# Peptides against a protein of PDB entry 2ODG, part 26

Target 1, 89 residues: chain A of PDB entry 2ODG
Amino acid sequence: MTTSQKHRDFVAEPMGEKPVGSLAGIGEVLGKKLEERGFDKAYVVLGQFLVLKKDEDLFREWLKDTCGANAKQSRDCFGCLREWCDAFL

## One batch from the design tools (peptide; aimed at target 1 R37 G38 Q48)

Design b2_p23_3_s2 (made by RFdiffusion4, then SolubleMPNN; from b2_p23_3, 14 letters changed)
Fold by OpenDDE base, seed 1:
Parts: structure tokens; sequence; C-alpha cells
Structure b2_p23_3_s2 (fold): chain B 89 residues (1-89), chain A 23 residues (1-23)
């Protein structure tokens, strides 16, 4: 599976104050839904990812239940956070 | 430089839309 350019751009540098929509798999529609739930920054979603102990199934299910992400979107978002953590955590 | 920036922004938007539309 080939990563997107959006994924590569996200994992290449510190997260800082990047919006939630900067995460791979999170476009405008899912981003707005996450923001409405209080997940306006990528680091807030990172927090949830860490609280779930980086468990793929738990995180992807949470993302689906929170914003309606499909299997591909949740996979891309999970992979994005996993690789970012490997580089910077 | 301005044209390149516009292309990058357009590419990013297109990629986000594809991520949302793909099954």
Amino acid sequence: as target 1 above (89 residues)
Amino acid sequence: MEEERRREEARRRLEEELEELEE
C-alpha cells in the first residue's frame, strides 16, 4: 500500500498546531465533524490515539463512531499517527 | 512561486476529497 502525499507531509515534521484536517484520511467533511466534537487540532486526535494505547482496532472504531470514517479513512489516519509517533515520540 | 503555491493547495484539496470519496 502506497501512502499519500498528505501522509508524507504530516509525518515529516512536528505536529505543532496543525488542524485536524491535516491528518491523512481526514478531509473537509470528516474534519468538520471532528471539530464539532472538540477535536479541532491534530494533537487532540493524537491524544485519543495514545489514550487507546495505539491500538489499531480501538482507534479505527472510535474514529468511525465519532465522525463516520470508513475503513480506508480510518486506516490512513491510524497509519499517519503511528508513523508520526515513531518519528517524534 | 505564487503559481506553485496554488498548485500545492489545489493538490492538497484534491487529495483530501479523494480520501473522503474512496471506499
Scores: peptide ipSAE 0.199, ipTM 0.633, DockQ to the pose 0.028
OpenDDE base, seeds 2, 3, 4, 5: peptide ipSAE 0.189, 0.188, 0.166, 0.194; ipTM 0.620, 0.641, 0.616, 0.628

Design b2_p23_3_s3 (made by RFdiffusion4, then SolubleMPNN; from b2_p23_3, 15 letters changed)
Fold by OpenDDE base, seed 5:
Structure b2_p23_3_s3 (fold): chain B 89 residues (1-89), chain A 23 residues (1-23)
Amino acid sequence: as target 1 above (89 residues)
Amino acid sequence: MEEEERRRRAREELEEELEKLEE
């Protein structure tokens, strides 16, 4: 499978203070919903990803329940965080 | 450089719109 340019841009460098909308699979609609729930930065979602011990099913279910992400969006977001962690964590 | 930056931003916006519409 192929990745998006947004994915490649995110995994290429430390995430710092990047907004939640910088994550692959998280557009304007999902980003706003996440921000309303207190997930304003990508590193806050990373925190949840780590609390769930990097489990794909648990994370994707959480993302769906939190912001209404579909299967494609949750897969892209999970893959983005997984590859970022492989490079920097 | 300004034109390249404008093109980069346009691509990012289109990719975000694509991601939110994908199933």
Scores: peptide ipSAE 0.195, ipTM 0.661, DockQ to the pose 0.027
OpenDDE base, seeds 1, 2, 3, 4: peptide ipSAE 0.101, 0.190, 0.161, 0.179; ipTM 0.561, 0.672, 0.630, 0.653

Design b2_p23_3_s4 (made by RFdiffusion4, then SolubleMPNN; from b2_p23_3, 13 letters changed)
Fold by OpenDDE base, seed 4:
Structure b2_p23_3_s4 (fold): chain B 89 residues (1-89), chain A 23 residues (1-23)
Amino acid sequence: as target 1 above (89 residues)
Amino acid sequence: EEEEEKREEAREELEEELEELEE
């Protein structure tokens, strides 16, 4: 499967102060739920991704439990952060 | 309601598709 343009835009540059909704798989609804839990910036979700040692199953489960992300949304978000880290971390 | 949750999930996916179409 090909990546979305949203994914490509995110992994192309340092994320800086990008909002949580800039992550692939995270739209307006999931973004608001994440913000309510204190994850207002993409780098805060990156922090959680790193705390979980980049483990796919743990991260995707956390994302599901935190904002109700489905399998596709959690996969897209995980892949987005993984590829960003490969380029910039 | 499980139907409302599924509707929210579908909306998120549609929002990503719309973002791509606006480019």
Scores: peptide ipSAE 0.166, ipTM 0.668, DockQ to the pose 0.029
OpenDDE base, seeds 1, 2, 3, 5: peptide ipSAE 0.155, 0.153, 0.158, 0.154; ipTM 0.648, 0.650, 0.650, 0.657

Design b2_p23_4 (made by RFdiffusion4)
Pose (drawn by RFdiffusion4):
Structure b2_p23_4 (pose): chain A 89 residues (1-89), chain P 23 residues (1-23)
Amino acid sequence: as target 1 above (89 residues)
Amino acid sequence: AAEEEEVEEARELGEEAREAAEA
């Protein structure tokens, strides 16, 4: 899972108020769609993951149906958001 | 209205998890 340094950096330190495009697997284009959806910050998107009880199928369907992220990009967000929770939740 | 409620719920949970991680 050749995730960018952002994946390790994200689960290495608190998220603070970093932008949603900062989440691994969310590019600038995808960050814009989620932003238009009311998720201007990454901690708002992490909240969606928590609401879905880490249901990978619901999360992938939600992200894909919400912005059109591919099955590949959604995997990065799931492990990225999930691993952050493992160190931080 | 449903989408605003969903976003607000996710914002509250995500903000709580962020604050707990900063502590």

Design b2_p23_4_s1 (made by RFdiffusion4, then SolubleMPNN; from b2_p23_4, 11 letters changed)
Fold by OpenDDE base, seed 4:
Structure b2_p23_4_s1 (fold): chain B 89 residues (1-89), chain A 23 residues (1-23)
Amino acid sequence: as target 1 above (89 residues)
Amino acid sequence: SALEEQVALAEKLGREAVEKALA
């Protein structure tokens, strides 16, 4: 599959304190909803990704239930975190 | 609350992972 520039930018470097909106698939609308629920930094969503043991179905379902992400948004976000982990963990 | 506990766990694991990535 092809990836976005946003995805490539994220997976290219350590995420540090990047906001949740820096994740691929997470725009302003979803980012605001995640922030309101306490998932304000990208690393907090990474944490949830790890809590779910990197399971795609579980993570994408969680993202949908938490902020209303659609199929493409959740797929993009999952892929972003998966590739980041492959590169840095 | 359940949400607060979920966020707390996510923050813990996420922070540890990011710190590990820098080690």
Scores: peptide ipSAE 0.809, ipTM 0.961, DockQ to the pose 0.832
OpenDDE base, seeds 1, 2, 3, 5: peptide ipSAE 0.035, 0.086, 0.807, 0.806; ipTM 0.558, 0.618, 0.960, 0.960

Design b2_p23_4_s2 (made by RFdiffusion4, then SolubleMPNN; from b2_p23_4, 12 letters changed)
Fold by OpenDDE base, seed 5:
Structure b2_p23_4_s2 (fold): chain B 89 residues (1-89), chain A 23 residues (1-23)
Amino acid sequence: as target 1 above (89 residues)
Amino acid sequence: SELKELVERSRKLGEAAVEKALA
């Protein structure tokens, strides 16, 4: 599978203060849900990703439980953060 | 599990931060 432009845009640069909705797989619906749960910035979700030791299954399960992400959305979001970390962490 | 507890703590802290920001 190929990555989206949204993914490529995110992994290409430091995330700074980007909103949570900038993450691949996180659209307006999921973004709003995440914001309501305290995850308003991409770096907050990154924090959770790191707390879960970059584990795919744990992160994707968390994302599903937290905002209702489906399999594709959680996969895209995980891949986005993984590749960002590979580049910048 | 420990990781589940970490997740829950993170969620609670995040929600508290949102409430603070909206106050």
Scores: peptide ipSAE 0.069, ipTM 0.575, DockQ to the pose 0.098
OpenDDE base, seeds 1, 2, 3, 4: peptide ipSAE 0.060, 0.062, 0.048, 0.055; ipTM 0.583, 0.600, 0.568, 0.572

Design b2_p23_4_s3 (made by RFdiffusion4, then SolubleMPNN; from b2_p23_4, 11 letters changed)
Fold by OpenDDE base, seed 5:
Structure b2_p23_4_s3 (fold): chain B 89 residues (1-89), chain A 23 residues (1-23)
Amino acid sequence: as target 1 above (89 residues)
Amino acid sequence: SELEEEVKRAEELGRAAVEKALA
C-alpha cells in the first residue's frame, strides 16, 4: 500500500503546533473525539506514542479505545508517527 | 493490555490534577 498525501505532508516537516487532525488517519470525527479527551495537538498524541514505546499494537489499540479509530485509521496514524520519528528523533 | 491500563490510569489522574489546579 502507498501512503497518502496527508501522511507525506506530516512526515516532511517538524510537527510544531499542528492540530491532532493533521495526523494521517485522523479526520474531523476522530480529531474532535481526541480533542475532547485532551489530545488537541499532534504532539500530544506523539507523546502517547512514545509513552507506549512506539509499539504498534499498543498504540493502535489505545487509539481505537480512545477515539474509536478503525484498523485503517489506526494503521495510518501509527505509520505517520513512526515515520515522523524516524525522520526527526 | 496491562501497559495500556497503567497509562490510562496515569492520564486520568493527570487530567484530574490539572482540572483541580485550574479551578
Scores: peptide ipSAE 0.061, ipTM 0.540, DockQ to the pose 0.059
OpenDDE base, seeds 1, 2, 3, 4: peptide ipSAE 0.022, 0.030, 0.030, 0.035; ipTM 0.531, 0.579, 0.580, 0.571

Design b2_p23_4_s4 (made by RFdiffusion4, then SolubleMPNN; from b2_p23_4, 14 letters changed; failed a check: too like the target's own chain)
Amino acid sequence: KELEELVKKSEELGKKAVEEALK

Design b2_p23_5 (made by RFdiffusion4)
Pose (drawn by RFdiffusion4):
Structure b2_p23_5 (pose): chain A 89 residues (1-89), chain P 23 residues (1-23)
Amino acid sequence: as target 1 above (89 residues)
Amino acid sequence: AMEEQKELVEEGVEKAKELNEEA
């Protein structure tokens, strides 16, 4: 999983109020769609993951149906958000 | 910093639920 340094940096330090496009697997284009959906910050999107009880199928369907992210990009967010929770939740 | 992060996560969960209800 050749995730960008952002994946490791994200689960290496607190998220703070970093932008949603900062989450691994969410590019600038995808960050914009989630932003238009009311997720202007990454901690709002992490909240969606927590609401879905880490249900990978529901999460992937939600992200894909919400912005059109591919099955590949959604995997990065799942492990990225999940691993952050493992160190942080 | 960790305590603030927890508050932000809680706030993010509440906002995510609110946005889902508005959908």

Design b2_p23_5_s1 (made by RFdiffusion4, then SolubleMPNN; from b2_p23_5, 8 letters changed)
Fold by OpenDDE base, seed 5:
Formats: sequence, structure tokens, C-alpha cells
Structure b2_p23_5_s1 (fold): chain B 89 residues (1-89), chain A 23 residues (1-23)
Amino acid sequence: as target 1 above (89 residues)
Amino acid sequence: MLEEEKKLIEEGVEKAKKLLEEE
């Protein structure tokens, strides 16, 4: 599958305190909604990803329920975090 | 990984857990 440059940029380095909007699939709209729910940093969303034991279905459903992410957005975000973890965890 | 990064990840996990409990 082809990934976006945004995805590649995120998985290339430690995320540090990057904003939630730096995650692939998370644009301005979804980012603001996540921030409103307390997920202001990418590492907090990573935290949720890990809490859900990296389960794709659980994470993508959570993301949809939390910020209204569509299938592509949730897939992109999940893939971004999965590959980041593969590289750094 | 960097200890700073590890700390943030741990904080992220804890924050996520708390946020789930609040909802």
C-alpha cells in the first residue's frame, strides 16, 4: 500500500511532543476534535493505541467514535502508529 | 529509545486510561 508523505515523516523519527495533527489521517478537523477530548498530543493517541493492545478494529472504532474519523482516516492513523511502534518500540 | 520519549509514552498511556475512565 502507498503511504503519504505525512505518514513517512511521522514514522521516521521519535514523535516527542508532536501535536495530534501530525498523525497520518488526522487533519485539522479531526485534530481539533481529538484535542477537545483531551488527546492533544500524538503520544496520547499512541497511549490509547497501546491501551487497546494495538488492536486495529478496536482502535479504529475508538477513533471513529471519538472524532468521527472515516475508514480511510482511521486506517491511515492506525497504520501510522503501527509502523512507528515497529520502528521504535 | 530515548528516556524522554519513553516517559512521554508512559504518560500517554496513563492519560489515555484516565480519559477513557472519564467518558
Scores: peptide ipSAE 0.659, ipTM 0.918, DockQ to the pose 0.798
OpenDDE base, seeds 1, 2, 3, 4: peptide ipSAE 0.656, 0.653, 0.657, 0.659; ipTM 0.917, 0.917, 0.917, 0.918

Design b2_p23_5_s2 (made by RFdiffusion4, then SolubleMPNN; from b2_p23_5, 7 letters changed)
Fold by OpenDDE base, seed 3:
Structure b2_p23_5_s2 (fold): chain B 89 residues (1-89), chain A 23 residues (1-23)
Amino acid sequence: as target 1 above (89 residues)
Amino acid sequence: TLEKEKELIEEGVEKAKELLEEE
C-alpha cells in the first residue's frame, strides 16, 4: 500500500512536541476534536497507542469513537505510529 | 534529544491513561 508524504515526513524524525495534526490521517477537523478531548500532541496519541499495546483494532476503534475518524483515517494514523515506533522506539 | 523524546512518550502514556479514566 502507498503512503502519503505526510506519513513519510512524520516517520522520518523524532516527533518531539509535534501537534496531533502532524499524524497521518489526522486533518484539521479530527485534530481539533482530539485536542478538545485532551489529545493535543502527537506524543499523547502515541501514549494511547502504547496503552492499547499497539493493538490495531483497539486503537482504530478508539480513534473512531474519540474523533469520528473513518476507516482510512484510522488506518493511516495507526500505520504512521506503528512505523514511527519501529524506527525510534 | 532522545532522552527528552522518551520523557515525552512516558508523559503521553500517563496522560492517555488519565484521559481514558475520564471517559
Scores: peptide ipSAE 0.635, ipTM 0.912, DockQ to the pose 0.861
OpenDDE base, seeds 1, 2, 4, 5: peptide ipSAE 0.624, 0.628, 0.632, 0.632; ipTM 0.911, 0.911, 0.912, 0.911

Design b2_p23_5_s3 (made by RFdiffusion4, then SolubleMPNN; from b2_p23_5, 8 letters changed)
Fold by OpenDDE base, seed 4:
Parts: structure tokens; C-alpha cells; sequence
Structure b2_p23_5_s3 (fold): chain B 89 residues (1-89), chain A 23 residues (1-23)
């Protein structure tokens, strides 16, 4: 499966205080919705990912319910966080 | 630094937990 440049850029380095919109699959529309719900930084979404014990179904359902992410967007975001964790955690 | 990164991750986990409780 191929990845986007956005995905590659994110997983290549520590995320620090990158905005939520830096996550693969999260554009400006979804990013704003996440920010409105308090998920303003990528590390907060990572926090949710970890709280859900890296469960793909739970995370993707949460993302859908929280910001309206479609299947591809939630898949891209999950994969982005999964690979980042594999590299840095 | 790596320590700062880990601190942010911990902060993110705690913030996420709180946000879940609010909803």
C-alpha cells in the first residue's frame, strides 16, 4: 500500500507540537473540527490513539464520530500514527 | 529532545482522557 508525502513527512521525525492538521488524512476541514473538540495538536490525537490501545476499529470509529472522517481519511490517520509509534515509541 | 517528546505524549494521553470524560 502506498503512502502520501504528508504521511512520510509526519512519520520521519518527532511530532513535537505539530498541529492536528499535520496528520495524514486530516485536512483543514477535519482539522478544524478536531480542534473544536479540543484535539488541537497531533500529540493529543496520538494520546487518543494510545488510550484506545492502538485498536484500529475503535480509533477509526472515534475519528469518524468526532470529525466526520471517511474511511480513507481514518485509515490514513491511523496508519500515520501507527507508523510514527513504531518509529519513536 | 526525546524527553520533551515523551512529556508531550504523556500530556496528550491525559488530555485525551479528559476530553473523553467530557463527552
Amino acid sequence: as target 1 above (89 residues)
Amino acid sequence: TLEEEKKLIEEGVEKAKKLLEEE
Scores: peptide ipSAE 0.618, ipTM 0.912, DockQ to the pose 0.876
OpenDDE base, seeds 1, 2, 3, 5: peptide ipSAE 0.611, 0.280, 0.617, 0.617; ipTM 0.911, 0.793, 0.912, 0.912

Design b2_p23_5_s4 (made by RFdiffusion4, then SolubleMPNN; from b2_p23_5, 9 letters changed)
Fold by OpenDDE base, seed 4:
Structure b2_p23_5_s4 (fold): chain B 89 residues (1-89), chain A 23 residues (1-23)
Amino acid sequence: as target 1 above (89 residues)
Amino acid sequence: MLEEEKKLIEEGVKKAKELLEKE
């Protein structure tokens, strides 16, 4: 599978306080829903990813339940965080 | 890893746990 430029931009540098919408697979609609649930920054979603022990099924199910992400969106978001962690964590 | 980045990751883990508990 291929990655988007958005994915490549995110995994290329420390995330700092980037908004949740900077994550691959997270557009305006999903971003707003995550923000209203308290997941307003990319590092908070990273926190959830780590709390779930980087488990793909658990994370993707959580993302679906939390903001209504479809299969592609949750896959893209998971892959984005996984590759970021491989590079920086 | 930058100290600021490390602090944000720790904060993210903490906040995620808190959000899971209240939901």
Scores: peptide ipSAE 0.677, ipTM 0.922, DockQ to the pose 0.796
OpenDDE base, seeds 1, 2, 3, 5: peptide ipSAE 0.674, 0.675, 0.674, 0.677; ipTM 0.921, 0.922, 0.921, 0.922

Design b2_p23_6 (made by RFdiffusion4)
Pose (drawn by RFdiffusion4):
Structure b2_p23_6 (pose): chain A 89 residues (1-89), chain P 23 residues (1-23)
Amino acid sequence: as target 1 above (89 residues)
Amino acid sequence: SEKEELKEESEEYTEMALELKEE
């Protein structure tokens, strides 16, 4: 998974109030859609992952159905958000 | 089912996030 340095940097230090486009697998275009959906910060999107009980199928369907992210981009967010939780939850 | 309950909670969470943005 040739995730950008953001994946390692994200699970290497607290997320703080970084923008939603900062989450691995969420690009600027996708970050905008989630922002329009009320997720102006990444910790709001991580909340969605927690609400879905880490259900990968529900999460991928949610992200895809919510913004149209491809099956590839959703994998980065799942492991990215999940791994952050492993170190941080 | 459990998945349907999670979907409902997910919808409610998303609606709340949008209402907070609109406020």

Design b2_p23_6_s1 (made by RFdiffusion4, then SolubleMPNN; from b2_p23_6, 13 letters changed)
Fold by OpenDDE base, seed 4:
Structure b2_p23_6_s1 (fold): chain B 89 residues (1-89), chain A 23 residues (1-23)
Amino acid sequence: as target 1 above (89 residues)
Amino acid sequence: SEREELRKKAEEYEAEQLAKKKA
């Protein structure tokens, strides 16, 4: 799959304190909604990703239900976290 | 089922994050 520069920037280094909006597929609109639910940092979303045992369907469904992410946004976000974990976990 | 259990854990995690924000 073709990835964005945003994706490449995220998976290239430790996550640290990066905001939730640094995740691929998460723009300002979705980011604000996630922040309203307590997901202010990318690592908090990573936590949910891991709670769901990296299951793509469950995670993408959760993201849709939580912030209204569409199919592309949820796919991009999932792929971003998956590849980050492959590199750093 | 395993899938249902994961969903419940995800809901609990979300509730915890929301509670932290509101605190």
Scores: peptide ipSAE 0.782, ipTM 0.954, DockQ to the pose 0.943
OpenDDE base, seeds 1, 2, 3, 5: peptide ipSAE 0.780, 0.779, 0.781, 0.781; ipTM 0.953, 0.953, 0.953, 0.953

Design b2_p23_6_s2 (made by RFdiffusion4, then SolubleMPNN; from b2_p23_6, 10 letters changed)
Fold by OpenDDE base, seed 4:
Structure b2_p23_6_s2 (fold): chain B 89 residues (1-89), chain A 23 residues (1-23)
Amino acid sequence: as target 1 above (89 residues)
Amino acid sequence: SEREKLREELKKYTEEQLKKKEE
């Protein structure tokens, strides 16, 4: 599968203070739900990704349980963080 | 399963810590 421009834009630079909605797979609806749980910045979700030791199944299931992400959304978000880490971590 | 327990434990811990910071 190919990546979106949103994905490419995110993985191309340090994420800094980017909002959670900047992550691929995270739109307005999922972003608001994540913010309500305290995940307002992309780096907070990155933190969860790292705490889960970059495990795809753990992270994607967490995202589904936390904000209702579907399989495509969770896959896109995981891939976004994985590739960002490959570049900058 | 152990995987499910880990997931729930980490989820709970993270959200609790975030809530404390907001209080």
Scores: peptide ipSAE 0.069, ipTM 0.642, DockQ to the pose 0.438
OpenDDE base, seeds 1, 2, 3, 5: peptide ipSAE 0.068, 0.033, 0.067, 0.067; ipTM 0.638, 0.590, 0.634, 0.639

Design b2_p23_6_s3 (made by RFdiffusion4, then SolubleMPNN; from b2_p23_6, 9 letters changed)
Fold by OpenDDE base, seed 1:
Structure b2_p23_6_s3 (fold): chain B 89 residues (1-89), chain A 23 residues (1-23)
Amino acid sequence: as target 1 above (89 residues)
Amino acid sequence: SEREELRKKAEEYTKEALEKKKE
């Protein structure tokens, strides 16, 4: 499997105030839905990822239920947060 | 199950926090 440039750009530096749409797998459609639910920043989604104890199945299921992410989108988003945490957490 | 409890607890944490910020 290969990663996108969007993924590489996100995992390369501290996320700071990056919007939720900067996460791999989160396009305009999913981003807007997440923002409507209060997940406007990438760090808010990171928070949910952490309280789910970085569990892949739990996080991907949550993302699907929250914004309608498909399997690829949830996989890309999970991988993005996992690798970011490996580098900076 | 433990898995279901963790999912529920996480959702409650996030939901409650977001509602408090919205107020």
Scores: peptide ipSAE 0.113, ipTM 0.672, DockQ to the pose 0.620
OpenDDE base, seeds 2, 3, 4, 5: peptide ipSAE 0.109, 0.099, 0.104, 0.109; ipTM 0.669, 0.661, 0.669, 0.670; seed 3 fails the geometry check

Design b2_p23_6_s4 (made by RFdiffusion4, then SolubleMPNN; from b2_p23_6, 11 letters changed)
Fold by OpenDDE base, seed 3:
Structure b2_p23_6_s4 (fold): chain B 89 residues (1-89), chain A 23 residues (1-23)
Amino acid sequence: as target 1 above (89 residues)
Amino acid sequence: SEREELRKKLKEYTEEQKKKKEE
């Protein structure tokens, strides 16, 4: 329903080289875990999102399994990428 | 199934990114 300023900042412009931690729902803890797995840039996570054909359940499950994201974190991250794609893809 | 193929792709993609991680 309500979005964070972090979400709004991300969906407002092309993501370019933004770090993975710029994604809504991805804080310092999750960001570090994703970076350790090779997901250092937001566009690498976007790639995974697109490989999964934007499927919410599959993406959120992947995010949970990969970095331990909880339900709110995975929801926020999914929503962030969904709205970014709606605007720029 | 398509869903099974997608799960396989995500696993392979994740492993590939892990291998490419630079120190």
Scores: peptide ipSAE 0.236, ipTM 0.779, DockQ to the pose 0.768
OpenDDE base, seeds 1, 2, 4, 5: peptide ipSAE 0.225, 0.222, 0.220, 0.209; ipTM 0.774, 0.772, 0.770, 0.766

Design b2_p23_7 (made by RFdiffusion4)
Pose (drawn by RFdiffusion4):
Structure b2_p23_7 (pose): chain A 89 residues (1-89), chain P 23 residues (1-23)
Amino acid sequence: as target 1 above (89 residues)
Amino acid sequence: EALLTPVEKEELEEEEEEEREEE
């Protein structure tokens, strides 16, 4: 999973108020869609993951249906958000 | 509701307020 350094950097330090496009697997284009959907910050998107009880199928369907992210990009967000929770939740 | 976005939730809240004002 050749995730960018952002994946390790994200689960290596607190997220603070970093932008939603900072989450691994969310590019600038995808960050814009989620932003238009009320997620201007990454901690708002992590909240959606927590609401879905880490249901990978619901999360992938939600992200894909919400912005059109591919099955590949959703995998990065699941492990990225999930690993952050493992160190941080 | 778990799959609603913040924008969808705000829109539903506004619709509920309008319905209450009409009632």

Design b2_p23_7_s1 (made by RFdiffusion4, then SolubleMPNN; from b2_p23_7, 10 letters changed)
Fold by OpenDDE base, seed 2:
Structure b2_p23_7_s1 (fold): chain B 89 residues (1-89), chain A 23 residues (1-23)
Amino acid sequence: as target 1 above (89 residues)
Amino acid sequence: SVLLTPKELEELKEKELKELLEE
């Protein structure tokens, strides 16, 4: 599997105040749904990722339930956060 | 709250396990 440019852009630098839509796998539709649920910044989703102890299955299931992410979207988002953590956490 | 509580996390784990067992 290959990563998207969006993934590479996200994992390349500190997260800062990046919006939730900056995460790989999170497009406009999913981003809006996440924002409506209080996940307006990427670091809030990171928080959930960490609360779930970086567990892929739990995180991807959460993302699916929270914003309707499909398998590809949840995988991309998980991978994005995992690699960001590997670089900066 | 925005983030899952311990109870909510447990419910998520149970759901995930049930789905896994159905395979």
Scores: peptide ipSAE 0.083, ipTM 0.659, DockQ to the pose 0.115
OpenDDE base, seeds 1, 3, 4, 5: peptide ipSAE 0.062, 0.061, 0.059, 0.060; ipTM 0.566, 0.569, 0.470, 0.567

Design b2_p23_7_s2 (made by RFdiffusion4, then SolubleMPNN; from b2_p23_7, 14 letters changed)
Fold by OpenDDE base, seed 4:
Structure b2_p23_7_s2 (fold): chain B 89 residues (1-89), chain A 23 residues (1-23)
Amino acid sequence: as target 1 above (89 residues)
Amino acid sequence: SVLKTPKELKEEEEKRKKEELER
C-alpha cells in the first residue's frame, strides 16, 4: 500500500483549522456532503473517529453512510487520521 | 448531536435493516 501526497501533507503537521477536504480520501463531492452534515473541519471528523474508539470498521461504515465514500476513500481517510493520531495524539 | 456513538450507529443500522425487511 502506498500513500498519496495529500496523505503525507496532512499527517506531517498539526491539524489546526484545516478544512474537511484536506483529509486523504475526501474530495470536493464528499467534502461538501460532510459539511452539510456539520463536519466542516477536519478536526470534527477526527472527533467522530475518536468517539468510535479509532475502530476502522465503524469509522469506514460511518463515512460511507454519511457521505457516500467508497472503500478506497474510506480507507484513505481512516489511514490519514490513524497516522495523524499516532504522531500527535 | 453531530457525532454518533457506536451504540447509536448500531441502532440506526438495525432500524435500516428492519425497514428494508418490511419493504
Scores: peptide ipSAE 0.459, ipTM 0.822, DockQ to the pose 0.128
OpenDDE base, seeds 1, 2, 3, 5: peptide ipSAE 0.457, 0.458, 0.458, 0.458; ipTM 0.820, 0.824, 0.822, 0.824

Design b2_p23_7_s3 (made by RFdiffusion4, then SolubleMPNN; from b2_p23_7, 14 letters changed)
Fold by OpenDDE base, seed 1:
Structure b2_p23_7_s3 (fold): chain B 89 residues (1-89), chain A 23 residues (1-23)
Amino acid sequence: as target 1 above (89 residues)
Amino acid sequence: SVLKTPKEKEEEKKKKELEELLK
């Protein structure tokens, strides 16, 4: 499987104050739902990713339950955070 | 909390169901 340009743009640099919508797999609809739940920044979702011990199944299930992400969206978001952590943590 | 794990949510659901049955 290949990654999107959005994924490549995110993993290329520190995330800083980037909005949640900058994460791969998180479009306008999912981004708004996440923001309504208090996940307005990418680093807040990163926090949840780390709390779940970087477990793919747990994180993807959480993302689905929280904002209604489908399988592709949750996979893209997980892969984005995993690769970012490999580069910067 | 929005930060609860799936396991925590499941346990809370079970506890609430049990509380209702024991009323």
Scores: peptide ipSAE 0.025, ipTM 0.402, DockQ to the pose 0.216
OpenDDE base, seeds 2, 3, 4, 5: peptide ipSAE 0.023, 0.023, 0.013, 0.012; ipTM 0.345, 0.395, 0.297, 0.305

Design b2_p23_7_s4 (made by RFdiffusion4, then SolubleMPNN; from b2_p23_7, 12 letters changed)
Fold by OpenDDE base, seed 5:
Structure b2_p23_7_s4 (fold): chain B 89 residues (1-89), chain A 23 residues (1-23)
Amino acid sequence: as target 1 above (89 residues)
Amino acid sequence: SVMLTPKELKELEEELKKLLEEL
């Protein structure tokens, strides 16, 4: 499976203070919804990803419930965080 | 540092866990 340039850009460097919208699969609409729920930074979503023990099903379900992400969006976001963790954690 | 430290990540995880438990 091919990844987006957005995915490649995210997994290529430390996360720092990147906004939640920098995550693959998280566009402007989902990003705003996440921000409204207190998930304003990518590292906050990373925290949730880690709290859920990097479980794909749990994380993707959480993302769906939290911001209405569809299957592709949640898959892209999960993959983005997984690969980032493989590189930097 | 640009990257979060393991300690910072753990603190964030615990904070989020506590928030979830309050729901």
Scores: peptide ipSAE 0.024, ipTM 0.494, DockQ to the pose 0.060
OpenDDE base, seeds 1, 2, 3, 4: peptide ipSAE 0.023, 0.024, 0.021, 0.020; ipTM 0.488, 0.494, 0.496, 0.490

Design b2_p23_8 (made by RFdiffusion4)
Pose (drawn by RFdiffusion4):
Structure b2_p23_8 (pose): chain A 89 residues (1-89), chain P 23 residues (1-23)
Amino acid sequence: as target 1 above (89 residues)
Amino acid sequence: SEATRQAVLAALAEADDLRAALL
């Protein structure tokens, strides 16, 4: 899973108020769509993950249906958001 | 099972629309 340094950096330090495009697997284009959907910050998107009880199928369908992210990009967000929770939740 | 899944996703879409309207 050749995730960018952002994946490790994200689960290496608190997220603070970093932009939603900062989440691994969410590019600038995808960050814009989630932003238009009311997720201007990454901690709002992490909240969606928590609401879905880490249901990978629901999360992937939600992200894909919400912005059109591919099955590949959604995997990065799941492990990225999930691993952050493992160190941080 | 699939109907419950779709209900959850529809509810989340409505919550997202509400969040976007509030901003």

